# Peptides against a protein of PDB entry 3EFO, part 183

Target 1, 262 residues: chain A of PDB entry 3EFO
Amino acid sequence: SQLADLYKSCETDALINFFAKSAFKAVLHQPLKVIREILVNQTAHMLACYRKNCASPSAASQLILPDSMKVLPVYMNCLLKNCVLLSRPEISTDERAYQRQLVMTMGVADSQLFFYPQLLPIHTLDVKSTMLPAAVRCSESRLSEEGIFLLANGLHMFLWLGVSSPPELIQGIFNVPSFAHINTDMTLLPEVGNPYSQQLRMIMGIIQQKRPYSMKLTIVKQREQPEMVFRQFLVEDKGLYGGSSYVDFLCCVHKEICQLLN

## One batch from the design tools (peptide; made by RFdiffusion4, then SolubleMPNN)

Design b2_p22_8_s1 (from b2_p22_8, 13 letters changed)
Fold by OpenDDE base, seed 3:
Structure b2_p22_8_s1 (fold): chain B 262 residues (1-262), chain A 22 residues (1-22)
Amino acid sequence: as target 1 above (262 residues)
Amino acid sequence: MEERERFIKEVQELLEQLNASR
């Protein structure tokens, strides 16, 4: 059917880019609450239409998404939780305005990374490999107290350190004897010169080279105050200031779809 | 492409789990 073809040709990343720009434009003329409601309704409506007209027969209670839109809800949730649409006390008005303007000019690839950051387990690095470690989902559940993670969203770069990070890695990266000795005020990693340090720097360089904006590095220690900022980039988790977890959002969308189909 | 495919797979698994819990 024509509808089926439409859904097959629909690219989630392009849709998110479109919705983001549309929503961010609307911020100038409409209340944030209204914008968020519209986005949720549009998402539910699109998916309800698919379920009704395109999906194979299945249990009515099941959430069924087209293959082309499997990840639409997660990105939509990220959009809804963005500081432009969901104000956060720790984000200044100027910063929100800046991010709004940036997104308005972003291409599809950049916006994708911006809304859903790349989270890399740095502690698993193979110094003999030239490949980046496999990214993990942006959730606290994927972090480890024994781990070190690099997060990047095209604008910011965070190096998160677990409280039980291996001393040898700490020494390798920072040239200090322990977690407690790490200076979180630094914005650049020292050139220690060992293979691990070199590999990490290379990875950071690769990530940076793919992006048009210079990403500032923030070093974050687990359980310290700056970690609160870092956690806001774990977009699948529940936000501190009203943002839903990915799971909760899926449930919400599912409920809306069911209502539309009844 | 590989990263995206992995992500989609994980999301799909989550959806399946969600559906199973209902």
Scores: peptide ipSAE 0.101, ipTM 0.708, DockQ to the pose 0.734
Fold by OpenDDE base, seed 1:
Structure b2_p22_8_s1 (fold): chain B 262 residues (1-262), chain A 22 residues (1-22)
Amino acid sequence: as target 1 above (262 residues)
Amino acid sequence: MEERERFIKEVQELLEQLNASR
């Protein structure tokens, strides 16, 4: 059907870019609550239409997403949780204005990374490989106390270290004997010169080269105060300043879809 | 409660699929 073809041709990244710019333009003349409601409604309506007209018969309790929109809800939730659309006093006006201006000028690729960061398990690096490690979902559930992760969203870069990170990796990256000796005030990794260090630096370089903005590196130790900032970029989790987890958002959208189909 | 749990499980499976596809 023509409708099915339309959904197949739909690109989630382009839609999110469109919705983001539309919403961020609207904040100048509409209440934030209204904007958020519109975004949720649009998401629900799109998915309801698909379920009604394109999806195979299934139980009402099942959420069925077309392949082309499979990740639309997660990105939409990220958009909804962006500081520009949150009316929290903890978020400065300057920060809102800054991010608004950034997104308004972002292309599709940049906005994709901005709303959903890349989270890489660095502790699994193969020093003989020229490929980036496979990214994991941006959730605390994907972190490990024994792991080291690199997160990048086009503006910021974080190197997160678990409390039980392997000493040999710590030595390889920082040239220090243990987790406790890592200096988190550094904004650059030392040039240790071993294959692992070189590989990590190369990966960071590749990530940076693809982006128009220079990403500041922040080294984060698990269970230290700066980790709270890092956790805000785990966008599938519940936000500190509001916003639902991805799972909760899907539940909300599902309920709304059911209401639309009744 | 059971319906919610089943839905959550479905979402979790979906997330795994998404992770594998990226």
Scores: peptide ipSAE 0.037, ipTM 0.677, DockQ to the pose 0.057
Fold by OpenDDE base, seed 5:
Structure b2_p22_8_s1 (fold): chain B 262 residues (1-262), chain A 22 residues (1-22)
Amino acid sequence: as target 1 above (262 residues)
Amino acid sequence: MEERERFIKEVQELLEQLNASR
């Protein structure tokens, strides 16, 4: 059908960019609660329409999404959890204004990375390979106390170190003997000169080259106070200042879809 | 909790699609 073809041609990335800019513009004239409700309703409506008109008959309990919109819910959740759409006193007006302006000027590619960061397991790097490691889900459940992870969202870059991260990797990256010796105040990695250090720097360079803004590097130790900031970028988890986990949001959307269809 | 568990497989699929889009 014509509608089915439309969904096939639809690009989630463009939709998210559009929704983000529309929502952020609406913030000036509408209550945040209303904006959030509109976004959820729009998402549910689009997906309900697909299920009704395009999807094969299936159990109501099954979430059926078109291929082009499979990742729409996860990005929508990230959008809804953005500080611009949260009305919490813990978030300053300045921060909201800043991020609002940033997103309003972002292209499709930039907004993708911004809303859902790239989280890379650095501890799994093959020194002999120039390939980027496979990204993991942005959730605390995917971190390891024995691991080292690089997170980037186009504006910020974090190097997160587990409390039990391998000393040999710490030595390779920072040229210090242990986790305790890592200085988290530095914003640049030392040029240690070993293959591992070189590879990490290369990866960071590749990530940076694709972005219009210079990303500040923040070194984060697990269980230290600055980790709280890092955790805000684990967008699939429940937000510190509000917002649902991805799983909870998905369930919410599914319920809304069912309500629209019944 | 039970309802959330029903979507675990779908979540995993979404992750794969997300990663593939990068």
Scores: peptide ipSAE 0.029, ipTM 0.664, DockQ to the pose 0.105
Fold by OpenDDE base, seed 2:
Structure b2_p22_8_s1 (fold): chain B 262 residues (1-262), chain A 22 residues (1-22)
Amino acid sequence: as target 1 above (262 residues)
Amino acid sequence: MEERERFIKEVQELLEQLNASR
């Protein structure tokens, strides 16, 4: 009961922040492989402990997560897929150093957004609403060729446009007649002045206001080369540089949990 | 195979819950 209460009060966000900072400190003195293994093991052990001591009896094959920690694996996988913990040559040393330093100074809220970006379907915007659109999961499966999505992680902001984005929205946002006419080199949206444009700018402003760093806007067209960069922030998908999808990660963790419980 | 499929289903459900909680 006491353990159950502990898990109920567990702040997953704080744990992820802690694990991130701990891991990023360790990078200076420990092999990346070891660090990654420790993180996975810690995740498995924590969840195994919960299942053993706090959860109702269930089949071993069933995934049981405490409500307070249901997002732990998600963020843990994101952490594991961060460039700081990857040893791929495609990632520059400067980038690793930069992100490491940033995370080391991040609070809980900032680190959460950093590891799991906010992905907003702006093509569904209600211009009369003051509420932000509901975020979708950071996966390509949630994108639509007919959609326009805004992604932000506190450091970067992307506006992704599907190849079949509605011309009226394109006109509303960029004041151009079609998808082909969108200039992806721009880093600022034009002030078109219509309600949709204003709403989008407001949303971007709200997102920016909450963050200490200025997020550079990158316009991304689906199926163009820069989309590859954008896809790196779809953190639930398989990573370009060896990171696992969230589903695969969960399967891995589940297997380890089962081993610990047997 | 059946166990894996069941697990995947559970994962999907959890993911949907996660999305709904945001």
Scores: peptide ipSAE 0.020, ipTM 0.563, DockQ to the pose 0.057

Design b2_p22_8_s2 (from b2_p22_8, 14 letters changed)
Fold by OpenDDE base, seed 1:
Structure b2_p22_8_s2 (fold): chain B 262 residues (1-262), chain A 22 residues (1-22)
Amino acid sequence: as target 1 above (262 residues)
Amino acid sequence: EKDKEEFKKYVEELLEQLNASR
């Protein structure tokens, strides 16, 4: 059907860019609550239309997403949880203004990375490979106390270290004997010179080269206070200043879809 | 409440599938 073809041609990254810019423009003349409601409604309506006209019959308890919009809800939830759309006193006006201006000028690729960061398991690096490791979902559930992860969203870069990170990797990256010896005040990795260090630096370089802004590196130790900032970028989890987890958001959207189809 | 929990499990399965497809 023509409708099915339309959905197949839909690109989620372009849509989220459009929705983000539209919403961030609207904040200048509409209440935040209204904007959030519109975004949720738009998401639900799009998915309801697909279910009604394109999807095979299924139980009411099932959520069916078109392949072209498979990740639309997760990006939409990230947008809804952005500081620009949150009315919290903990978020400064300057921060809201800054992020608003950034997004308003972002291209499709930049906004995609901005709203959903890339999280890479660095502890699994193959020093002989020229390819980036496969990204994992941005959730605490994907982290490991034994792991080391690199997170990048186009503006910030974090190197997260589990409390039980392998000493040999710590030595390879930082040239120190243990987790406790890592200096988190560093904004640059030392040039240790071993293959693992070189590979990590290469990966970081590749990520940086694809972005228009220089990303500041923050080294984060698990269970230390700065980890709280890092956790805000695990966008599939519940936000500190409000906003639902991705799972909860999907539940909400599903309920709304059901209401629309009744 | 039971229905909600079942749906959450379903969503979790979908997320795993999504992750595997990337």
Scores: peptide ipSAE 0.027, ipTM 0.628, DockQ to the pose 0.055
Fold by OpenDDE base, seed 4:
Structure b2_p22_8_s2 (fold): chain B 262 residues (1-262), chain A 22 residues (1-22)
Amino acid sequence: as target 1 above (262 residues)
Amino acid sequence: EKDKEEFKKYVEELLEQLNASR
């Protein structure tokens, strides 16, 4: 049907860009609670409409998403958890204003990465390969104490190191003997010159080249205070300052859909 | 909890596709 074709042709990244800008405009005139409710309702309505009109009959307990919108909920959850839509005293007004303005000017590709960061397992790098490692889900559950991960959202870049990161990799990246010797105050990786270091720098360069903003590098050690900031970018997890985990959000959306279909 | 686990599996599949598309 024409309706089914419409859903198939709809791009989630374009939708999230639209919703983000709409919501961020609304922040100036409407309470945050109302805005969040509207976003959830809109999500539920779209998905309910698809299920009703385009999907094959199935059990009510199943969440059926069109292919083009399969990842809509995750992006929506990320949007809902953005500092602009959170009224917390821990978040400065300036920061919220800044991010709001940034998103208002972002294109589709920029907003996509902004809301759902790319998290790369750097410890798995093959120095002989030019391919980027496969990204992992933005969740603490995907981190490893033995691992090193690079996170980028178009504005910030983090290099997260597990407490048990391989000394050889630490040496390769930082030219220091151990995890304890890593200086987290630095914003640039040293020019060590070995293949692993060069590969990492290349990856960082590739990521940066695709983005309009220069991303500063923040080095984060596991279990140190700055890790708390890093964890806020693990968007699938429950946020420190509010917001549901992705799983919890899906449950919420599912309930709303069921209510609409009944 | 049962429902959450089901969704978790579903999400994992979707996000793998998302990551692969990037």
Scores: peptide ipSAE 0.039, ipTM 0.659, DockQ to the pose 0.106
Fold by OpenDDE base, seed 3:
Structure b2_p22_8_s2 (fold): chain B 262 residues (1-262), chain A 22 residues (1-22)
Amino acid sequence: as target 1 above (262 residues)
Amino acid sequence: EKDKEEFKKYVEELLEQLNASR
């Protein structure tokens, strides 16, 4: 059908880029509440239309997504949780303006990474492998007190260290004896020269090479004050300044779809 | 709650695919 062909031709990353730019343009002359409602409604309508016209009959309790749009809700939730679309006094106007301008100029690939960061378990690195470790979901539930994680969104790079990070890894990365000795004010990793350090630097380099902007490195210790900033990039969790967890968002979208199909 | 767990599993699969495409 014509509709099925349309959905097949729609790439999620392109749609998110479009929705983001449209929404960020709209913030100049429409209330944020209205913009958020429109985004949710559009998402629900698109998916409801697909289910009605393109999907095979299935149980009403199942959320059926077209292959081309399976990850659309993930990115949509991330978009809704972006500071530009949040009306919290804790977020400065300057920060909103800055991020708005950035996204307005982003290509499809850049916006994809921006809205859903890459989170890598660095503590699992195989120094003999040239492959990147498998990324984990951007949620606190995927972190470990014994782990070290690298997060990148194309603009920022964070190295998060659990309070119980292995001393040998700390020594390998920072050339210090313990977690307590790590200087979080540094923006560059030392050139320690061991295989682990070299591998980490290589990974960071690979990530950077794919992005048009130079990402600033921020070292974050678990349970220290700067971790609060880091947690904002765990986009699947409930945001500090608003926004639902991804699970809650999916439930919301599912309910909306069911209502549209009734 | 049951639906949420199913959704979580579904999301994990989707995100794995997403990460693999990067």
Scores: peptide ipSAE 0.042, ipTM 0.651, DockQ to the pose 0.106
Fold by OpenDDE base, seed 2:
Structure b2_p22_8_s2 (fold): chain B 262 residues (1-262), chain A 22 residues (1-22)
Amino acid sequence: as target 1 above (262 residues)
Amino acid sequence: EKDKEEFKKYVEELLEQLNASR
């Protein structure tokens, strides 16, 4: 009962912040492989402990997560896939150093957004609503060729446009007649002045207001080369540089949990 | 392998539930 209460009070975002800072500190003294193994092991142990001591008996094939830690594996996988913990040559040392330093100084809220970006379906905007659209999971499966999505992680902001984005929305946002006419080199949206444009700008403003760093806007067209950069922020998908999808990661963690409980 | 596929399906269902709860 006491353990159950402890898990209920556990803040996943705080844990991720802690793990991130700990891992990023350890990078200076320990091999990346070891750090990654420790993180996975810690995740498995925490969840195994919960299952053993707090959860009702269930089938071994089921992954039982406490409500407070329900998203822990998601964020943990994001952490594991961060460039700081990857040894791929495609990632520059400067980039690793930069991100490491940033995270080391981030608060809980900032790190949460950093590791798991906010992905907003702006094509569904209600111009009469003051509420932000509900975020979708950071996966390509949640994108639509007919949709327009805004992604932000506190450092970068992307406006992704599907190849079949509605012309009326394109006109509303960019004041151009079609998808083909959108200039992806722009870093600022034009002030078109219609309700949709205003709403989008408001949303972007709200997102920016909560962050300490100015996020540069990148316009991304589906199926163009720059989309590859955008896809790196779809953190639930398989990583470009060897990172696992969230589903695969969960399977891995589950296997380890089962081993611990047997 | 069958167990793995079943688990994957379970995870997918769980993720959908999670999305619905947000």
Scores: peptide ipSAE 0.025, ipTM 0.615, DockQ to the pose 0.056

Design b2_p22_8_s3 (from b2_p22_8, 11 letters changed)
Fold by OpenDDE base, seed 3:
Order: structure tokens, then sequence, then C-alpha cells
Structure b2_p22_8_s3 (fold): chain B 262 residues (1-262), chain A 22 residues (1-22)
């Protein structure tokens, strides 16, 4: 059918780019509440329409999504949780304006990474491999006090260190004996020269290669004040300044779809 | 409730695959 062909041609990353730019344009002349409602409704309607017209019959309790849009809800939630669409006084007008302008000029690939960052478990690096470690979901539940993680969203790069990070890795990366000795004010990793350090630098280079902006590196220690900023990029969690967790949002969307299909 | 849980798990698997492909 024509509808089925349309859904096959629609990719989630392109849709998110479109919705983001549309919403960020609308903030200039529409209330934020209205914009958020429209985004949620559009998501639910699109998915409900697919199930009704394109999907095989199944139990009403099951949410059937087209393959091309199965991850649409998580990205939509990330969009809804962006500071541009939040009306919290803690977020400055300048910050909202800045991020709005950035997204308005982003391509599909850039916006995808921006809304859902890449989170890499650096502590699992194989120095003999040239492959990047498998990314984990952007949630605090995926962090470990014994781990070291690199987060990148195309604009910022964070190196997060657990309080119990292995001393040998700390030595390898920073050339200091312990977690306590790490200077978080630095914006560049030292050139230690060992295989682990070189591998990490290579990974950082690969991440940077395909991005139009130079990502600033921020070193973050677990349980220190700057970690609060880092946690804002764990987009699957509940946001500090509002927004639902991914799980809560998915349940909300599912409920709305079911209502539309009744 | 159980159906929703299963759906969430399915989506979670898809997200893992997405992350692995990046």
Amino acid sequence: as target 1 above (262 residues)
Amino acid sequence: DEERKRFIEEVEKLLEELNASR
C-alpha cells in the first residue's frame, strides 16, 4: 500500500531531525505546552496509523511498530527533554537560544547524536583491538563505580570516572597514582604514551572525525559537583529540570496508541 | 501490564542494537 511504502521510506533519524526543527521553529510563536502536546500526539498517531493500516492483526495490548520507527519514542523523549522545550527558570534564555540555533543547522546524523549521546565503557578497552567498545544505553543504571565512561553528543565530550576506577587505568590515562590525584580542570588528556592511553586517544579521534564541531573534553569524577552536568546527558533517565524517563514516556505513548485504536 | 513490560523489553533490545551499530 501507499502508506506502507511511506513508512518504509521514513527513517527515525530523519523524522527526529524534522520534528526537532519544526518544534524549535514553533517555540517562537507557540506555547511550549502546546508544542510538547503536539509532538506526543503526532508520535502516537503515526504509530497508531501504522498498526491500523499496515501491521498484521495482533493483541491490542501489544504495540507494533514499523522497523524504521521502532526507536522513535526514545528519540522523541530526548527531544521533549531538551532545554529548548522546557520552561524551567533554571535554564537561561541564552542557553535555550544557543541550543535552538545549533539544532536548526544540524543535519540528520548530527541531530541523532546530539539528542541521544554515545556512551562508551572505556574501562573495557582492548588495547589490541582497533574497534570501538560497544556503546551502552544513556542511563545511570549502566554506569559502574568501578568503571570509566566516555560520553559524546557531537558538541561535548565527557570522561566520567567512577570512585572505584581501577588505579592502573587511572595511571594509564592520567599518569597519576589514584582517583584523588586526577585534576578535573584539565581539558586535554596527557600524552602518557602507553598502549591504553594511545587507544583512548584514538577512540576520541574517531569520534571527533565525523563531527563538524570540535568537542570540548570535560573530566568528571563521580560524586563531585560537576557530575550533575554530566547526568543531564543520560537522556534515558528522568531529567533534573523536567521530562520523563524513557520507560515512563514509552508507557505513556503506548497508552495513547491503545486509546486511539479503541 | 505484562504486555507493556514485554514491549518495553523489546524496545530495549532494539536500542541495544542501535547503540552497537553506532
Scores: peptide ipSAE 0.033, ipTM 0.661, DockQ to the pose 0.083
Fold by OpenDDE base, seed 4:
Structure b2_p22_8_s3 (fold): chain B 262 residues (1-262), chain A 22 residues (1-22)
Amino acid sequence: as target 1 above (262 residues)
Amino acid sequence: DEERKRFIEEVEKLLEELNASR
């Protein structure tokens, strides 16, 4: 049907860009609570409409999504958890204003990465390969104390190191003997010159080249204070300053969909 | 809750696909 074709032709990244800009415009005139409710309702209505008109009959317990929108909920949750849509005193007005303006000027590709960062397991790098490692889900559950991860959202870049990161990798990246010796105040990786270091730098370069803004590097040690900031970019988890985990959000949306279909 | 479990598993598969495509 034409309706089914419409859903198939829609791209989640374009939708989230639209919703983000719409919501961020509305922030100037409407309470945040109302904006959040509208976003959730719109999400539920779109998905309910698809299920009703385009999907085959299925069990109510199943979440049936068009292929093009299968990841819409996760992006929507990320949007809802963005500081612009959170009224918390811990978040400065300047920060909210800044991010609001940034998103208002972002293209589809930029906003996609901004709301759902790329998290790469750097400790798995093959120095002989030119391929980027497969990204992992942005959740603490995907981190490892033995691992090193690079997170990028188009504006910020974080290098997260587990407390048990391999000393050889630490040496390779930072030219220091151990985790304890890593200086987290640095914003640039040293020019160590070994294959692993070069590979990491190449990856960082590739990520940077695709983005309009220069991403400043922040080095984060597990269990140190700055890790709290890093964890805010693990968007699938429950946020420190509010917002649901993806699972909780999906459950909420699913309930609303069911209500709409009944 | 088995229904919740199945739902979560389905979502997790979708999210894995998302990350694999990036």
Scores: peptide ipSAE 0.049, ipTM 0.676, DockQ to the pose 0.058
Fold by OpenDDE base, seed 1:
Structure b2_p22_8_s3 (fold): chain B 262 residues (1-262), chain A 22 residues (1-22)
Amino acid sequence: as target 1 above (262 residues)
Amino acid sequence: DEERKRFIEEVEKLLEELNASR
């Protein structure tokens, strides 16, 4: 059908870019509450339409999404949780303005990474491999106290270290004997020169080369205060300043879809 | 409860695919 073809032609990354720019333009003349409601409604209506007209019959408990938009909800939730669309006094006007301007000029690829960061398990690096490690979901549940993770969203880069990170990796990356000796004020990794250090630097370089902006590196120790900032980029989790976890959001959308189809 | 569990599992699969595509 023509409708099915339309959905096949849609790409989630393009859609989220469109929705983001549309919403961020609208904040100048519409209440935030209205904008958020529109975004949720649009998401639900699009998915409901697909289910009604394109999908095979299925149980109400199943969420049926077109392949081209299978991850639209997760990106939409990230958009809804962006500081530009949140009315919280803890978020400065300058920060909202800054992020708004950034997104308004972002291409499709940039906005995709911006809204859903790449989280890489660095502790699993194979020094002989030229490939990036497989990314994990942006949730605290995927972190490990024994692990080291690199997060990048095109604007910021974080190196997160668990409290029980392997001393040999710490030595390899920072040339210090233990977790306690790591200086989190550094914005650059030392050039230690061992294969692991070189591999990590190479990975960071690859990530940076794909982005138009220079990403500042922040080293984060688990259970230290700066970790709170890092956790804001774990976009699948509940936000500090509002917004639902992805699971809760998807459940909400699913319920709305069911209501539309009744 | 079981239906919710199945739903979550489906979502998790989608998210794994997202990460694998990067």
Scores: peptide ipSAE 0.026, ipTM 0.640, DockQ to the pose 0.082
Fold by OpenDDE base, seed 2:
Order: C-alpha cells, then sequence, then structure tokens
Structure b2_p22_8_s3 (fold): chain B 262 residues (1-262), chain A 22 residues (1-22)
C-alpha cells in the first residue's frame, strides 16, 4: 500500500531530528508539559497507524514496529529526557540554551549521536584490529567494574573506568600503577606509546573526526562524584531528573498504541 | 508476566540491532 511505502521510506534519525528541532522551537512559546505530551502522542499515533494500516494481523500485545522506525521510541525517550525539555531547577538556563542552540543547527547524523551516545567497551580492544569495538547499549547494565568504556555524543567524551579496571590497562593508558593514581582532572590522555594507548587514541581520533565540535575528554572513576554526570548519558536508564527508562517508556507507548487501536 | 518478558526481549533485540548498525 501507499502508506506502507511511506513508512518504509521513513528514517528514524530524520524524524528525530525533525521532532527535536520542532520541540526546541516550541519551547520558546509553549509549556514543556504540552510539548512532551505532543511528542508522546505523535509517537503513539504514528506507530498505531502503521500497525493498523500496514502491519500484518498480530496479537494486540505484540509490539509491531516498521523497520524504518523500530528505534524511534528509543530516540524519542532520549529527546524527552534532554535538558531542554526538562524544567528541573538543577539544570541551568545556560545549559538549556546552549544545547537548544546546538541541536537547532545539527544535521541528522549529529543529532542521532547527540541523543543516543556511542558507548564503546575499550577494555576489549584488539590492538591489531582496525575496526572499532562494537558499541554497547547506553545503560549501566552494560558496564562492568572490570571494564573501561568510552562514551561520546558529539559534544562530550568520557572515559569511564571501573573500580576493578585491569592495572595493566591503566598502566597502558595513563602510565600510572593503579586506579587510585589516575588523575581525573586531566583532559588529555598521555602519549604512552604502547599499542593499546595508540589504539585508544586512534579510536578517539576517529570519533572526533566525524564531529564538528571538539569533544572535551573527561576521565571518570566509578563511584566518584563525577560519575553522576557520566550516568546522565546512559540514556536508556532512568533519568536523574525524572526521566523514564527506555523500557518503561516503551511500555507506556505500547499501552497507548493499544488503546488507540481498541 | 510472560507477556512483559516477551516484550522486553523484543526491545532488546531491536536495541542490539541499533548498536550493531553503528
Amino acid sequence: as target 1 above (262 residues)
Amino acid sequence: DEERKRFIEEVEKLLEELNASR
């Protein structure tokens, strides 16, 4: 059908870019609550329409999403949890204004990365491989106390270290003997010169090369205070300032879809 | 809840696909 073709041609990343810019424009003239409600409703309606008109008959309890929009809810939740759409006093006006302006000028690829960061398990690096490690889901559940992870969203870059990170990797990256000796105030990695360090720097370089803005590196130790900032970028988890986890959000959207179809 | 379990599994599959596509 024509509708099916339309959904097939839709791209989630483009939609998110559109919704983000639309919402961020609306922030200047509409209450945040209204904007958030509209976004949720639009998501539910779009997906309900697909199920009703394009999808094969299936159980009502089953989540049916078009391939082109299968990750729309994920990104939508990230958008809803962005500081621009939150009214919490803990978020500065300057930060909201800054991020708003940035997103308003972002292309599709940039906004996609911005809303859903890339989280890389660098402790699994193969120094002989030219391939980037496979990204993991942006959730604390995917972190390991024994692991080291690099997170990037196009604006920020974090190097997260588990409390039980391998000393040999710490030595390889920072040229210090242990986790306790890592200086989290540094914004640049030392040029240690070993293959692992070189590989990590290469990865960071590749990530940076694709982005228009220079990403400041923040070193984060697990269980230290700055980790709270890092956790805000684990977008699938429950937000610090009232945002829902992805699973909870998706359940909510699914229920709304079912209601629309009944 | 079996239905919820299945739903979560579907979500997880989708997210894995997302990550794999990057």
Scores: peptide ipSAE 0.053, ipTM 0.683, DockQ to the pose 0.082

